# Designs tried in a protein design run: peptides against a protein of PDB entry 5OK6. Part 57

Target 1, 215 residues: chain A of PDB entry 5OK6
Amino acid sequence: ELPGLDSQWRQIENGESGRERPLRAGESWFLVEKHWYKQWEAYVQGGDQDSSTFPGCINNATLFQDEINWRLKEGLVEGEDYVLLPAAAWHYLVSWYGLEHGQPPIERKVIELPNIQKVEVYPVELLLVRHNDLGKSHTVQFSHTDSIGLVLRTARERFLVEPQEDTRLWAKNSEGSLDRLYDTHITVLDAALETGQLIIMETRKKDGTWPSAQL

## One batch from the design tools (peptide; made by RFdiffusion4, then SolubleMPNN)

Design b2_p15_1_s3 (from b2_p15_1 with H4R A14S E15A)
Fold by OpenDDE base, seed 2:
Structure b2_p15_1_s3 (fold): chain B 215 residues (1-215), chain A 15 residues (1-15)
Amino acid sequence: as target 1 above (215 residues)
Amino acid sequence: ETIRVTDEQLAAWSA
């Protein structure tokens, strides 16, 4: 059952638990297509629950590149293309109006950056490869706040590297050269890694030498 | 540490 219009507004826009609540690292927020949200605002502000301004089901179709992988379009802007809602508010709206059939929610996490907290709408998608098989990539998503150490561990796990094998990472940069990711304590953001970037895991030879010595 | 590599060198590295 739909609550009263004023109740809906207060619940979704409430500064403590609604859209305007402070961001907290690790919490889930959800994207709502801007036009739908504006229609909802008009509906609840109009004062007539039977009005023609009823927003219908939430439909985020315009935010997706396709309905296969459900990846977001690039370059979406908060406040222009979408609104961010905390999980509670999102779930209320979904319960009241429904979500378009077959369409997944667009859930994102709050991350803590050096100076601010933000919802990470676009995590970094890296192409992980081995130095001896650059043609076989594994696409893995990382937060900008994830460490290079995590990237390395993830690569080792994906490639089933034995514990006794030493490995290190190289990033292929925009100039086509390789930058060694030697500091595993810095973040993906600090290393300026970008979506689609090739990350090469090099495995140390049994003789103790590195394959990159032959480059 | 940055290594300048050609596409050919990278290909050879994978061979």
Scores: peptide ipSAE 0.348, ipTM 0.914, DockQ to the pose 0.923
Fold by OpenDDE base, seed 5:
Structure b2_p15_1_s3 (fold): chain B 215 residues (1-215), chain A 15 residues (1-15)
Amino acid sequence: as target 1 above (215 residues)
Amino acid sequence: ETIRVTDEQLAAWSA
């Protein structure tokens, strides 16, 4: 049975545990399609539980570009295409109205940027390759707040690099050139890495020379 | 450090 309409509104919209609560790094938030949410708002504000404005099950179908990988469409805007709810509020709505059958929740994490917390709706997907096999890529998702060191470690792991082998990263830039990623302590954001960008892991030769010396 | 490379150079590097 659904809670009272006023109780639903207070539960979801409150500033402590609802939609308006402060963002905290590491917390999970969920996307809700904007039209559904507006329909819900109209329903609970109407004061009649039997109203024809009943929103039905949550359906985020319009936010997805595919129903295979459940990737989000590019260019979605908060407040226009979707609203963000903290985990508790999301789970309340799902418990009350249900989620469209077979559709996964759209969960995202709060990240800490230099001057603001935000929900990272679009993490960075990098194409990791080895310098000697540029045609074989591993697509890996990273937060903008992840370090270049993590990218390097991830690349080493994916390519089964032996511990004694020295490696470093290059990013293929928009001009088609290679930018060396020296500082492993800076973030993906600081390095201005973007989704779909090719990241080349170079392995040092046994003679102590780098393959890039031949470029 | 930025290295200007052609697609041909990259292909050769990858070979």
Scores: peptide ipSAE 0.338, ipTM 0.912, DockQ to the pose 0.929
Fold by OpenDDE base, seed 1:
Structure b2_p15_1_s3 (fold): chain B 215 residues (1-215), chain A 15 residues (1-15)
Amino acid sequence: as target 1 above (215 residues)
Amino acid sequence: ETIRVTDEQLAAWSA
């Protein structure tokens, strides 16, 4: 059941718990298509619940690149293409108006960067491969704030590497060369890793040599 | 450490 229009506005736009609330690292926020949100604003500000300005169900279709993997279109801009809402506000809107049938919510996390928090709308999708099978990739999503150590651990887990096996990572750069990711404490952002980038896990040979010595 | 690798070398490494 829809609450009163003023109540809706206060719940969603309230500076303490609404759209304008401070970002906190680790919290979930949700994307709402801008035109829908503006229609909602017009509706609740109009003061007439029976107004022709009723926004209908939330439909983020224009934000998606496809309806199979539900990936976002590239280059979307906050305030132009979408609005960000905290989880509580999002869930209120969904409960009041519904979400388009079959369409998943667009959930994103707040990340901590130097001197700023932001909602990470575009996390990094890396293509993880083994050095001896470059054609068989595992696409894994990482935050820009995730460490290279986490990428390595994730690769080891995906490829079922035993604890006694030594592994290291290489990133295929824009020049087609391999850059060794030797510092596992830096972040994906610090390493300048990008979506679609090939990350090669090299496993040390039993003789103690590295396969990359043959390159 | 950066290794200059050709597509052919990568293919051979993966074989």
Scores: peptide ipSAE 0.344, ipTM 0.913, DockQ to the pose 0.930
Fold by OpenDDE base, seed 3:
Structure b2_p15_1_s3 (fold): chain B 215 residues (1-215), chain A 15 residues (1-15)
Amino acid sequence: as target 1 above (215 residues)
Amino acid sequence: ETIRVTDEQLAAWSA
């Protein structure tokens, strides 16, 4: 039921619709573990469907740091650890070879950065907390292109802040100090926020004072 | 605006 080897190669590697296809903002791309992909390349280039080079089902196990949340390992490099495929190519491979049972696809979005499009393999995971309960964090994923305003709105929603309550954000920096995220129009990237960073939502007191005045 | 805080100050702030 597999397509011809030449057809597979053309569909997946063709620069018009395959791996080398131009990135488009908002589109989904998928990660494929590099060794599997190289095995597939060897298989389809060999010209023998009955060869011992059959790659088997797609197995991205080595890309995951855990099988609970299916988070990617840190520091993975495109072309070394994985290849990126557009959605169509990914779905073809999955239909032909299958995906390892129980593994989710590794779907990522193309984002628009200043003068460049990129597949955002590592969105930013921020630890959202309230100023009065720093021990209770909510991990939330954001794009580097998301605004600080979105981070604030998300924090307000997670903590069930009423519309009339005034709130603002602080980021705990690498030196252990707090940097106020004053401009809500800049992006997560512009604010240089990183995965695992603590973001503190401060709520204004009824007397009109800010709790941070006591720091 | 940057506020230098110790872990103790943050703990006290959160109390």
Scores: peptide ipSAE 0.348, ipTM 0.914, DockQ to the pose 0.919

Design b2_p15_1_s4 (from b2_p15_1, 7 letters changed)
Fold by OpenDDE base, seed 2:
Parts: C-alpha cells; sequence; structure tokens
Structure b2_p15_1_s4 (fold): chain B 215 residues (1-215), chain A 15 residues (1-15)
C-alpha cells in the first residue's frame, strides 16, 4: 500500500534521512533514473493519488550499458541522468513502486577523499596480470580509496601466489612505459590508476633476481 | 622508476 503523498515526499526528500542526508563514508547509496524520479516528484507534489502522473515501477534501464553484467553507461551525471538516494529512501521507493523485473539495484558506496565525501559511482576496474603471462588478465574492481597494498594482496590471491614468493606491482601507463608501484600505502587515486589499466604483478625469481632487470 | 618498454619487449618479458 502506498503511503500518503506528503508522507512519501517527507520520507524521501527530508534533509535528515532522505536525499539531502549528509554523506557518511562506507554507507550505501542507490542510483535512481532521473526521469522516473521527476515523475515521482510530480506525482507526490500533485496531491492526487489517482493522477495520471503515477510513476510506475522504478526502471533504471537507461543507466545500464548491458543487461548481462549490469554495467553503468559511461559519463552519467548526477542530477542529469540519475539521483542518489540513501539506502533507507531507496528501500522505501522500491517497497512502494517496485523495481523493474530482473534489474538489480545500483548500489554504490560513499568514499572519503582528502577533502570531500562522495558516492563512488565509478570504481576503478584494473586488469591484473602476471609478468610471465600478460595474456591472462583478471579484471578486479577497486575503490579509488583502496591502497596499492590491497591491489597487491588481491593480485597475489587471484594468482594463488604462495606466502614465501616475493611480488611487486607495475602499472602500464599511457606512454607504454611501466611505472613501479613502490609505495603500497598510497591509494589507487594517489597512484593515478585508471579503469582498464594493466597492472603487472612481478614475482621474484628463485635466484633472488627480478624479471624486470632484463628489460 | 619508470621503465620504457615497447609492446615487443613486454611480450618478450612474458615468455
Amino acid sequence: as target 1 above (215 residues)
Amino acid sequence: EVIKVSDEELAEWSK
């Protein structure tokens, strides 16, 4: 059953727990397609529940580039293409109107950058490879706030590297050179790593030499 | 440390 229109508006748009709620690092927010959201606004502001302005179920189809992996289209803009809602508000809307059949929710996390909190709509997708098998990549998603240490640990895990094996990372840059990721405490953002970038895990040889010494 | 590597050199490193 739909709550009263004024109640809907207050639950979704109130500044304390709705759309205007302050961002907090680690919290989940959800994308709602902008046209649907505007239709909902018009419906609840119209004051008539029987109005032809009823928004129907939430349909985020236009935000997706594919229905297989449910990847977002590139270049989507907040306020133009979508609205961000906190988890509570999203769950209210889904409970009231439903979500289009088969579509997953578009959940994203609030991240803390040096001077701002934001919802990370586009995490970084890195191509993890081994130095000796560049043709076999593992695509892994990382936050811009994740450490290079986490990238290295993730690479070691994906490639089943034994604890006694020494490993390090190289990033292939746009100039075709390899940048060694020396500091494992800096973030993906600090290292300026980008989606689709090749990250090479080098494993130290048994003789104690690095394969890259031959480059 | 930046190593300039051609695609050919990188492919050779992978062998």
Scores: peptide ipSAE 0.274, ipTM 0.891, DockQ to the pose 0.931
Fold by OpenDDE base, seed 1:
Structure b2_p15_1_s4 (fold): chain B 215 residues (1-215), chain A 15 residues (1-15)
Amino acid sequence: as target 1 above (215 residues)
Amino acid sequence: EVIKVSDEELAEWSK
């Protein structure tokens, strides 16, 4: 059953778990398609629960580029294409109106940047490969705030690298060169890594030489 | 450290 319209408005907009509450690092927020949300606002502000302005189920179809991997379209803008809701507010709306059949929720995390907190709508998808088998890629998502050390550990795990094997990363840049990611303490953001970028894990040879010495 | 690699050199490295 739907709560009273004023109760819905207070819960989603002005509650402790409302849209305008402060961001907190590590919390989950959810995207809601803007036109649906505006229709919901009009509905609950109208004061008539039987109004023709009833928004129906949440439908985020216009935010997705595909219905296979449920990837977001590029270039979506907060306040224009979608609104962000805290997890509690999202779950209330879903419980009241439902979510379109088959659509996953669009969950994102709050990240801490040097001067601001932000919901990371677009995490970085990196193509992890080994230097000796560039044809076998693993696509892995990382936060912009994740360290290069985490990228390296993730690559080692995906490729089943033994603990005693020495490895390092190279990023293929747009100029057709390889940039060595030697500082493992910097972030994906600091390294300016982008979605779709090839990250090559080089494994040191048993003779102590690096394969890249042959390039 | 930056290494200039052509797509051909990168393909050879992968062999």
Scores: peptide ipSAE 0.279, ipTM 0.892, DockQ to the pose 0.916
Fold by OpenDDE base, seed 5:
Structure b2_p15_1_s4 (fold): chain B 215 residues (1-215), chain A 15 residues (1-15)
Amino acid sequence: as target 1 above (215 residues)
Amino acid sequence: EVIKVSDEELAEWSK
């Protein structure tokens, strides 16, 4: 059953548990298409439950690049294309109005950046490859806050590298050069890694030499 | 450490 319009407004727009609440690292937030949200605002502010301004089910179709992989369009802007809601507020709206059939929720995590909390709408997608088989990539999503150490561990796992094998990472830069990722404690953000970037896992030879010594 | 490598050299490295 739909709550009263004033109750809906207070539950979604409040500063403690609604849209305006402080961001906290690790929490889930959800994207809502801006036009739908504005229609909902107009509906609940109008005070008439039978109004022609009824928003219908949540439909995020315009935010998606495709309906196969459900990837977001590039360049979406908060407040222009979508609004962000905390999990509780999102679940209320879905329970009241429904979500368009077949659409997944657009869930994102709050990350901690230097001096700010942010909902990470666009995590980094890296192309992981081995130095000896550049044609076989594994696309893996990482947070900007994930360490290079996690990228390396993930690459080792994907390529079934044995624990005794020594490995290191190189990033192919925009100039076509290879930048060695020495510090495994820095983040993906600190290393300035970008979506679609090729990350090469080099495996040390049995003789103790590195393949890159031949470049 | 930065290594300047052509796509051809990188392809040869992968062999």
Scores: peptide ipSAE 0.257, ipTM 0.886, DockQ to the pose 0.930
Fold by OpenDDE base, seed 4:
Structure b2_p15_1_s4 (fold): chain B 215 residues (1-215), chain A 15 residues (1-15)
Amino acid sequence: as target 1 above (215 residues)
Amino acid sequence: EVIKVSDEELAEWSK
C-alpha cells in the first residue's frame, strides 16, 4: 500500500535510510532518473494523493545507452541526470511505484577513496588479453579501488592459467606504449587505468624468458 | 618499465 505523502518524503529524503544519509564503503546505492525523481518530489510535496503529478513507475530508460547489456550512458552527472538513493530508499520507491517493465535496477557500490566515500557509478571496464592472442579479449569490470593483484588473479582465472605458470600485466597506452604493472599492491586508480583500456597478460616461457624481451 | 610498441609490432608479438 502507498504510504502517506509526508511519510514517503521522510523515508526517502530525511530518514535514517534517506538520500542524505552518510555513505559507507561496500553499501549498495541505486540510480534514479532525475525527471522521475523530481516528479515524485512534486507529487509528495503537493499534499494531494490524487494529484495529476503522480509519477507512475520508475523509468530509468534515458540513463541507458542500450537495452541489451543495460550499460549506462557516458557522462551522466549526479544531480543533473540522476539521483542516488541508498538500498532501503530504493526498495521503498520500487515497492510503492514499481519499476518499468524489463528494466534492471542500476545498483552501484560505495567505494573508499583517499579523502572521500563515493558511489562508483562508472567502474572500470578493462579488456583482458593474452600476449599471444591479442584479438581475444575478456571484458571485466573492476572498481577503481581494486588492486592490480586482483586484476592479475582475475586474468589468470579467465584464461585458465595453471598455478605454476608465471604471469605479469602490461597496460597499453593511447600513445602506443606498454606500461608494465609491476606493483600489484597499487589500485586501478593509482595505475590510472581507464575503461576500454587493453591489459595484456604476459606468460613466462618454459625457458624462463619473457616474450616482451623480443619487443 | 615502459616499452614503445607500434600496433604492427604488437601484432607481431602475438604470433
Scores: peptide ipSAE 0.295, ipTM 0.898, DockQ to the pose 0.889

Design b2_p15_2_s1 (from b2_p15_2, 9 letters changed)
Fold by OpenDDE base, seed 1:
Structure b2_p15_2_s1 (fold): chain B 215 residues (1-215), chain A 15 residues (1-15)
Amino acid sequence: as target 1 above (215 residues)
Amino acid sequence: SAVEAMKEAGISLKP
């Protein structure tokens, strides 16, 4: 059974688990399509449980660009296209109304930026390749707050690089040239890495030389 | 520089 309309409103909009609660780094938040959410607001504010304003199941179809990988459309705007809910509020709505069959939840993490917490709706998808095989890419998702050191470790793991092998990263820039990612302590954000960007892992030769030194 | 040479040779690093 659905809770009372006032109870639904209080649980989703207010209190310790409401939409307006403070963001905390590492917590999960969920996207809800804006039209559905507005219909739900109208329903619970109307005071009539039998109202024709009943929102039905949550349907986020308009937020997805594909139904295979369930990628979000680019350029979605909070408050215009979607609303963000904390995990508890999302789970309540799903338990009350259901989620459209086959659709996954759109879960995102709160990240800590220098001056603000933010829900990271669009993590960075990087194309990881080896210097000697540019045709074999691994797409890997990173937070903007992840270090270049994590990108390097992830590339080493994906390409099964042995611990004794030295590696370094290059990024293909917008001009089509390569920039060396020499500082591994900066973030993906600080390095201005973008989704779809090619990241080349260079492995040091057995003779102690770098492949790029022969170019 | 190695970077300039990589730019001129394209994105492919020769082994």
Scores: peptide ipSAE 0.032, ipTM 0.677, DockQ to the pose 0.149
Fold by OpenDDE base, seed 4:
Structure b2_p15_2_s1 (fold): chain B 215 residues (1-215), chain A 15 residues (1-15)
Amino acid sequence: as target 1 above (215 residues)
Amino acid sequence: SAVEAMKEAGISLKP
């Protein structure tokens, strides 16, 4: 059953548990398409349960680039294309109005950046490859706050690298050259890694030499 | 070789 309009507004827009609540690192937030949200606002603010303003089910279709991988469109802007809701508020809206059939929720995490908390709408998608098989990539998402060490561990796991094998990472830069990721303690953000960037995992040879030493 | 594959991909190491 739908709560009263005032109750809906209070549950969703409040500064304690709703849209205006402070961001906390590690929490889940959800994207809601802006036009749907504005229609909902108009409905609950109108004070009349007239069906003419009823927003219907949540439909985020316009936010997706594709309905196969459910990737977001590039360049979406908060407040223009979508609003962000904390998990509790999102679940209330879904419970009240439903979500369009087949659409996944757009869940994102709050990350801690040096001076700000932000919902990470666009995690970094890296193309992980081995130095000897550049044509076989694993696309993996990383937070901007993830360490290069995590990227390396993830690459090793994806490529089933044995524990005794030594590996290191290179990033292909915009000039087409390779920048070695020496410091594994810095973040993806600190390393300025970007979505779609090729990350090459180099494996040390059995003779103790690196393949790249011959480049 | 791995080096050849990297060269074919237009990948060079910075000196």
Scores: peptide ipSAE 0.035, ipTM 0.721, DockQ to the pose 0.791
Fold by OpenDDE base, seed 5:
Structure b2_p15_2_s1 (fold): chain B 215 residues (1-215), chain A 15 residues (1-15)
Amino acid sequence: as target 1 above (215 residues)
Amino acid sequence: SAVEAMKEAGISLKP
């Protein structure tokens, strides 16, 4: 059952628990396509439940680049293409209006950057490869706040590297050269890693030499 | 070899 229009507005557009609530690291927020959200705003502000401004089901179709992997289009802007709602507000809207059949929710996490919290709409997608098979990549998403150590552990796991095998990472830079990721404690952001960037996991040889020492 | 593959990829390892 749909709540009263004033109740809907107060529950979603609330500074304490709704759209305007403070961001907290680790919390889930959800994207809502802006046109739908504006239609909803017009509906609830109009005061007539039988208005032709009824928004219908939430439809985020225009935010997706594909309906297979449900990837977002590149370059979407908050307040232009979508609005962000905290989990509670999102769940209320879905409960009241429904979500378009087959569409997944667009869930994102709040991350803590040095001076700000933000919803990380675009995690970094890295192309993980082994030094001996550059043609077989694993695309893995990382937060900008994830450590290079996590990237290395993830690469080891994906490539089924045994615990006794020693490994290190290289990033292919814009010049086409390799930068060694020496410090595993810095973040993906600190290392300036970007979506689509090739990350090479080098495995130490049984003789104790590195493959790269022969380059 | 892995080294050849890296060379063919234009990958110069900066030391």
Scores: peptide ipSAE 0.027, ipTM 0.671, DockQ to the pose 0.751
Fold by OpenDDE base, seed 2:
Structure b2_p15_2_s1 (fold): chain B 215 residues (1-215), chain A 15 residues (1-15)
Amino acid sequence: as target 1 above (215 residues)
Amino acid sequence: SAVEAMKEAGISLKP
């Protein structure tokens, strides 16, 4: 059963789990398509539960670029294209109105950057490859706050690298050259890695030489 | 780096 309109408004906007609550690192937030949310606002503010302003089920279709991988469109803007809701508020709306059949929730995490907390709507998608097989890539998502060490570990895992094998990373830069990712403690953000960027894992030879040193 | 020079020359890290 739907709560009263005033109760819905208070729960979603002004509650302890409302839209205006402070961001906390590691929390899940959810995207709601802006037009649907505005329709919901109009419905609950109108005071008539039987009104033609009923928003129906949540439909985020316009936020997706595809319905296969459910990737977001590029360049979506908070407040223009979508609204961010805390997990509790999202779950209330889904419970009350439903979510369009087959659509996944658009869950995102709050990340802590040096001077700001934000919902990371667009994590970085890196193309991981081996130095000796550039044609086989693994696309992997990383947070901007993830370390280069995590990228390296992930690459090792995806490529089934044995623990005794020594590996290192290179990033293909905008000029088409390769930058060595020396510091594994810096973040993806600090390394200025971008979505679609090629990351090459180089494996050390058994003779102790690096493939790149012979070229 | 050596790798930068290789890439500038169109050389792959593939031996």
Scores: peptide ipSAE 0.034, ipTM 0.679, DockQ to the pose 0.145; fails the geometry check

Design b2_p15_2_s2 (from b2_p15_2, 10 letters changed)
Fold by OpenDDE base, seed 2:
Structure b2_p15_2_s2 (fold): chain B 215 residues (1-215), chain A 15 residues (1-15)
Amino acid sequence: as target 1 above (215 residues)
Amino acid sequence: SAVEEMLKQGIRLKP
């Protein structure tokens, strides 16, 4: 059953778990398509539960670039294309109105950046390859706050690198050259890595030399 | 290799 219109408004906008609540690192937030949300606002502010302003089920279709991988369109803007809701508020709306059949929720995490917390709507998708076989890639998603060390560990895991093998990363830059990611303690953000960027894992030779050192 | 060609274009160290 739908709660009263004023109750809906208070829970979603002004509640402890409402839209305006402070962001907390590691929490899940959800995207709601802006038009739907505005229709909901009009409905609950209209004071008539039987009004023609009923928003129907949540439909985020316009936020997706495809219905196969359910990837977001690029360049979506908060407040224009979508609103962000805390998990509790999202679950209330889904409970009250439903979500479009077959459509996944758009869940994102709050991350802590220098001097700001934000919902990471667009995490970084990297193309991981081995230096000796650039034709075989693993696409892996990382937070901007993830360390290069995590990227390296992930690459080692994906390529089944033996523990005794030594490895390092290179990033292909915009100039087409390779930047060595020698500091594994910096973040993906600090390294200025971007979605679609090629990351090359170099494996040390048995003789203790690096393939790149012979160039 | 393709990597060798890219390395020839320039190697930079990230800080």
Scores: peptide ipSAE 0.027, ipTM 0.692, DockQ to the pose 0.262
Fold by OpenDDE base, seed 1:
Structure b2_p15_2_s2 (fold): chain B 215 residues (1-215), chain A 15 residues (1-15)
Amino acid sequence: as target 1 above (215 residues)
Amino acid sequence: SAVEEMLKQGIRLKP
């Protein structure tokens, strides 16, 4: 059963727990399609529960580029294409109105950047490969705030690298050359890594030489 | 570099 219209408005727009609450690193927020949200606002502000302004179930279809992988369209803008809600507010709306059948929630995390918190709507998808088998890639999602060290550990795990094997990363740059990722403490953002970028894991040979040094 | 050549070859070999 739907709560009263004023109760819905207070629950979703309340500055303590609603849409306007402070962002906190690591928290989950959810995208809601802007037109649906505006329809909901009009409905709950109208004061008539039986009005023709009833928004129906949440439908984020216009935010997705496909219904197979459920990837977001590129270039979506907060306040124009979608609104962000904290997990509690999202779950209330889903409980009250439902979500379109078969459509997944669009969950994103708050990240900490220098002097600002942001919901990371577009995390970075990297293509991980081994230096000796460039045809076999693993696509892995990373936060812009993740370290290069985490990218390296993830690559080692995906390729089942033994603990005693030494590895290092290279990034293919826009010029088509390879930049070595020397500092593993910098972030994906600081390294200027982008979605679709090829990251090559090089494994040291048993003789102590690097494959890249022998050609 | 050797790795660059390997990458150039690998990218060319993706159909």
Scores: peptide ipSAE 0.027, ipTM 0.630, DockQ to the pose 0.138
Fold by OpenDDE base, seed 4:
Structure b2_p15_2_s2 (fold): chain B 215 residues (1-215), chain A 15 residues (1-15)
Amino acid sequence: as target 1 above (215 residues)
Amino acid sequence: SAVEEMLKQGIRLKP
């Protein structure tokens, strides 16, 4: 059942638990398409529950570039293309209005950057491959705040690397050369890794030599 | 291999 219009407004827009609440690292926030949200605002501000301004179900279709992987379009701007809601507010709206059938929620995490908390709308999608088989890739999402060590561990797990096997990472740069990701303690952001970037996991040979050392 | 070709184009060691 839909609550009263004033109650809806207070639950979604209140400063304590609504859209304007402080960001906290690790919390989930959700994207809502801006036109739908504006329509909802107009509806709840209009004071008439039976008005023609009823927003209908949440539809984020215009935010997606594809309906297969449900990837966001590039270059979306907060306040122009979408609004961000905390999980509680999102769940209220979904419970009241529904979400378009078959469309997944657009859940994102708050990350802590050196001087700011931000909802990470665009996590880094890395293309993980092995040095000996570039044709078999795993696309994996990482936070900008994730360490290169986590990327390496994730690559090892995805490729079922045995614990005794030694591995290291290379990133293909914009010049087409390979940069060795030597420091595993730096973040994805610090390493300047980008979405779609090829990350090559090199496995040490049984003879103790690296494949790259023979090049 | 494609990797070997890429590696030949230049290995940069990040510090």
Scores: peptide ipSAE 0.034, ipTM 0.702, DockQ to the pose 0.292
Fold by OpenDDE base, seed 3:
Structure b2_p15_2_s2 (fold): chain B 215 residues (1-215), chain A 15 residues (1-15)
Amino acid sequence: as target 1 above (215 residues)
Amino acid sequence: SAVEEMLKQGIRLKP
């Protein structure tokens, strides 16, 4: 059942638990298309439940570039294209109004950056390959806050690398050369890795030599 | 290989 309009407003906009609540690292937040949200605001502020301002079901169609992979359009801006809601507020709105049939929720995580928490709307998609077989690739999403060590572990897992095999990463830079990712403790952000960037996993030879050392 | 050619173009160390 749909709560009273004042109750809806307090539940969603309450600064302690609603839209204006502090961001906390690791929490899930959800995107809501801006025009729908503005229509909802007008509805609940109007005071008439039977008004023509009823927002209908949540429809995020304009935020997606495709309905196959449900990827977001590039260049979306908070407050212009979408509003961010904490999980509780999102689930309330979905329970009250529904979500457009077939659309997935747009869930994103709060990340901790230097001196700021932010909802990471655009995680980094890396193209992982092996040094000796460029024909087999894995596209994997990472947070900007994920370590290079996690990228390496993920690459090892995807390529079924045995625990005794030693591996390291290279990134193809904008100049077309390869940067060796020496420090595995730095983040994807610190390494300045970008979406679509090629990451090459090199495997050490049985003789203890690296393939790249012979070039 | 394509990787070998990229390596020949230059290798940098990321900290």
Scores: peptide ipSAE 0.028, ipTM 0.679, DockQ to the pose 0.261

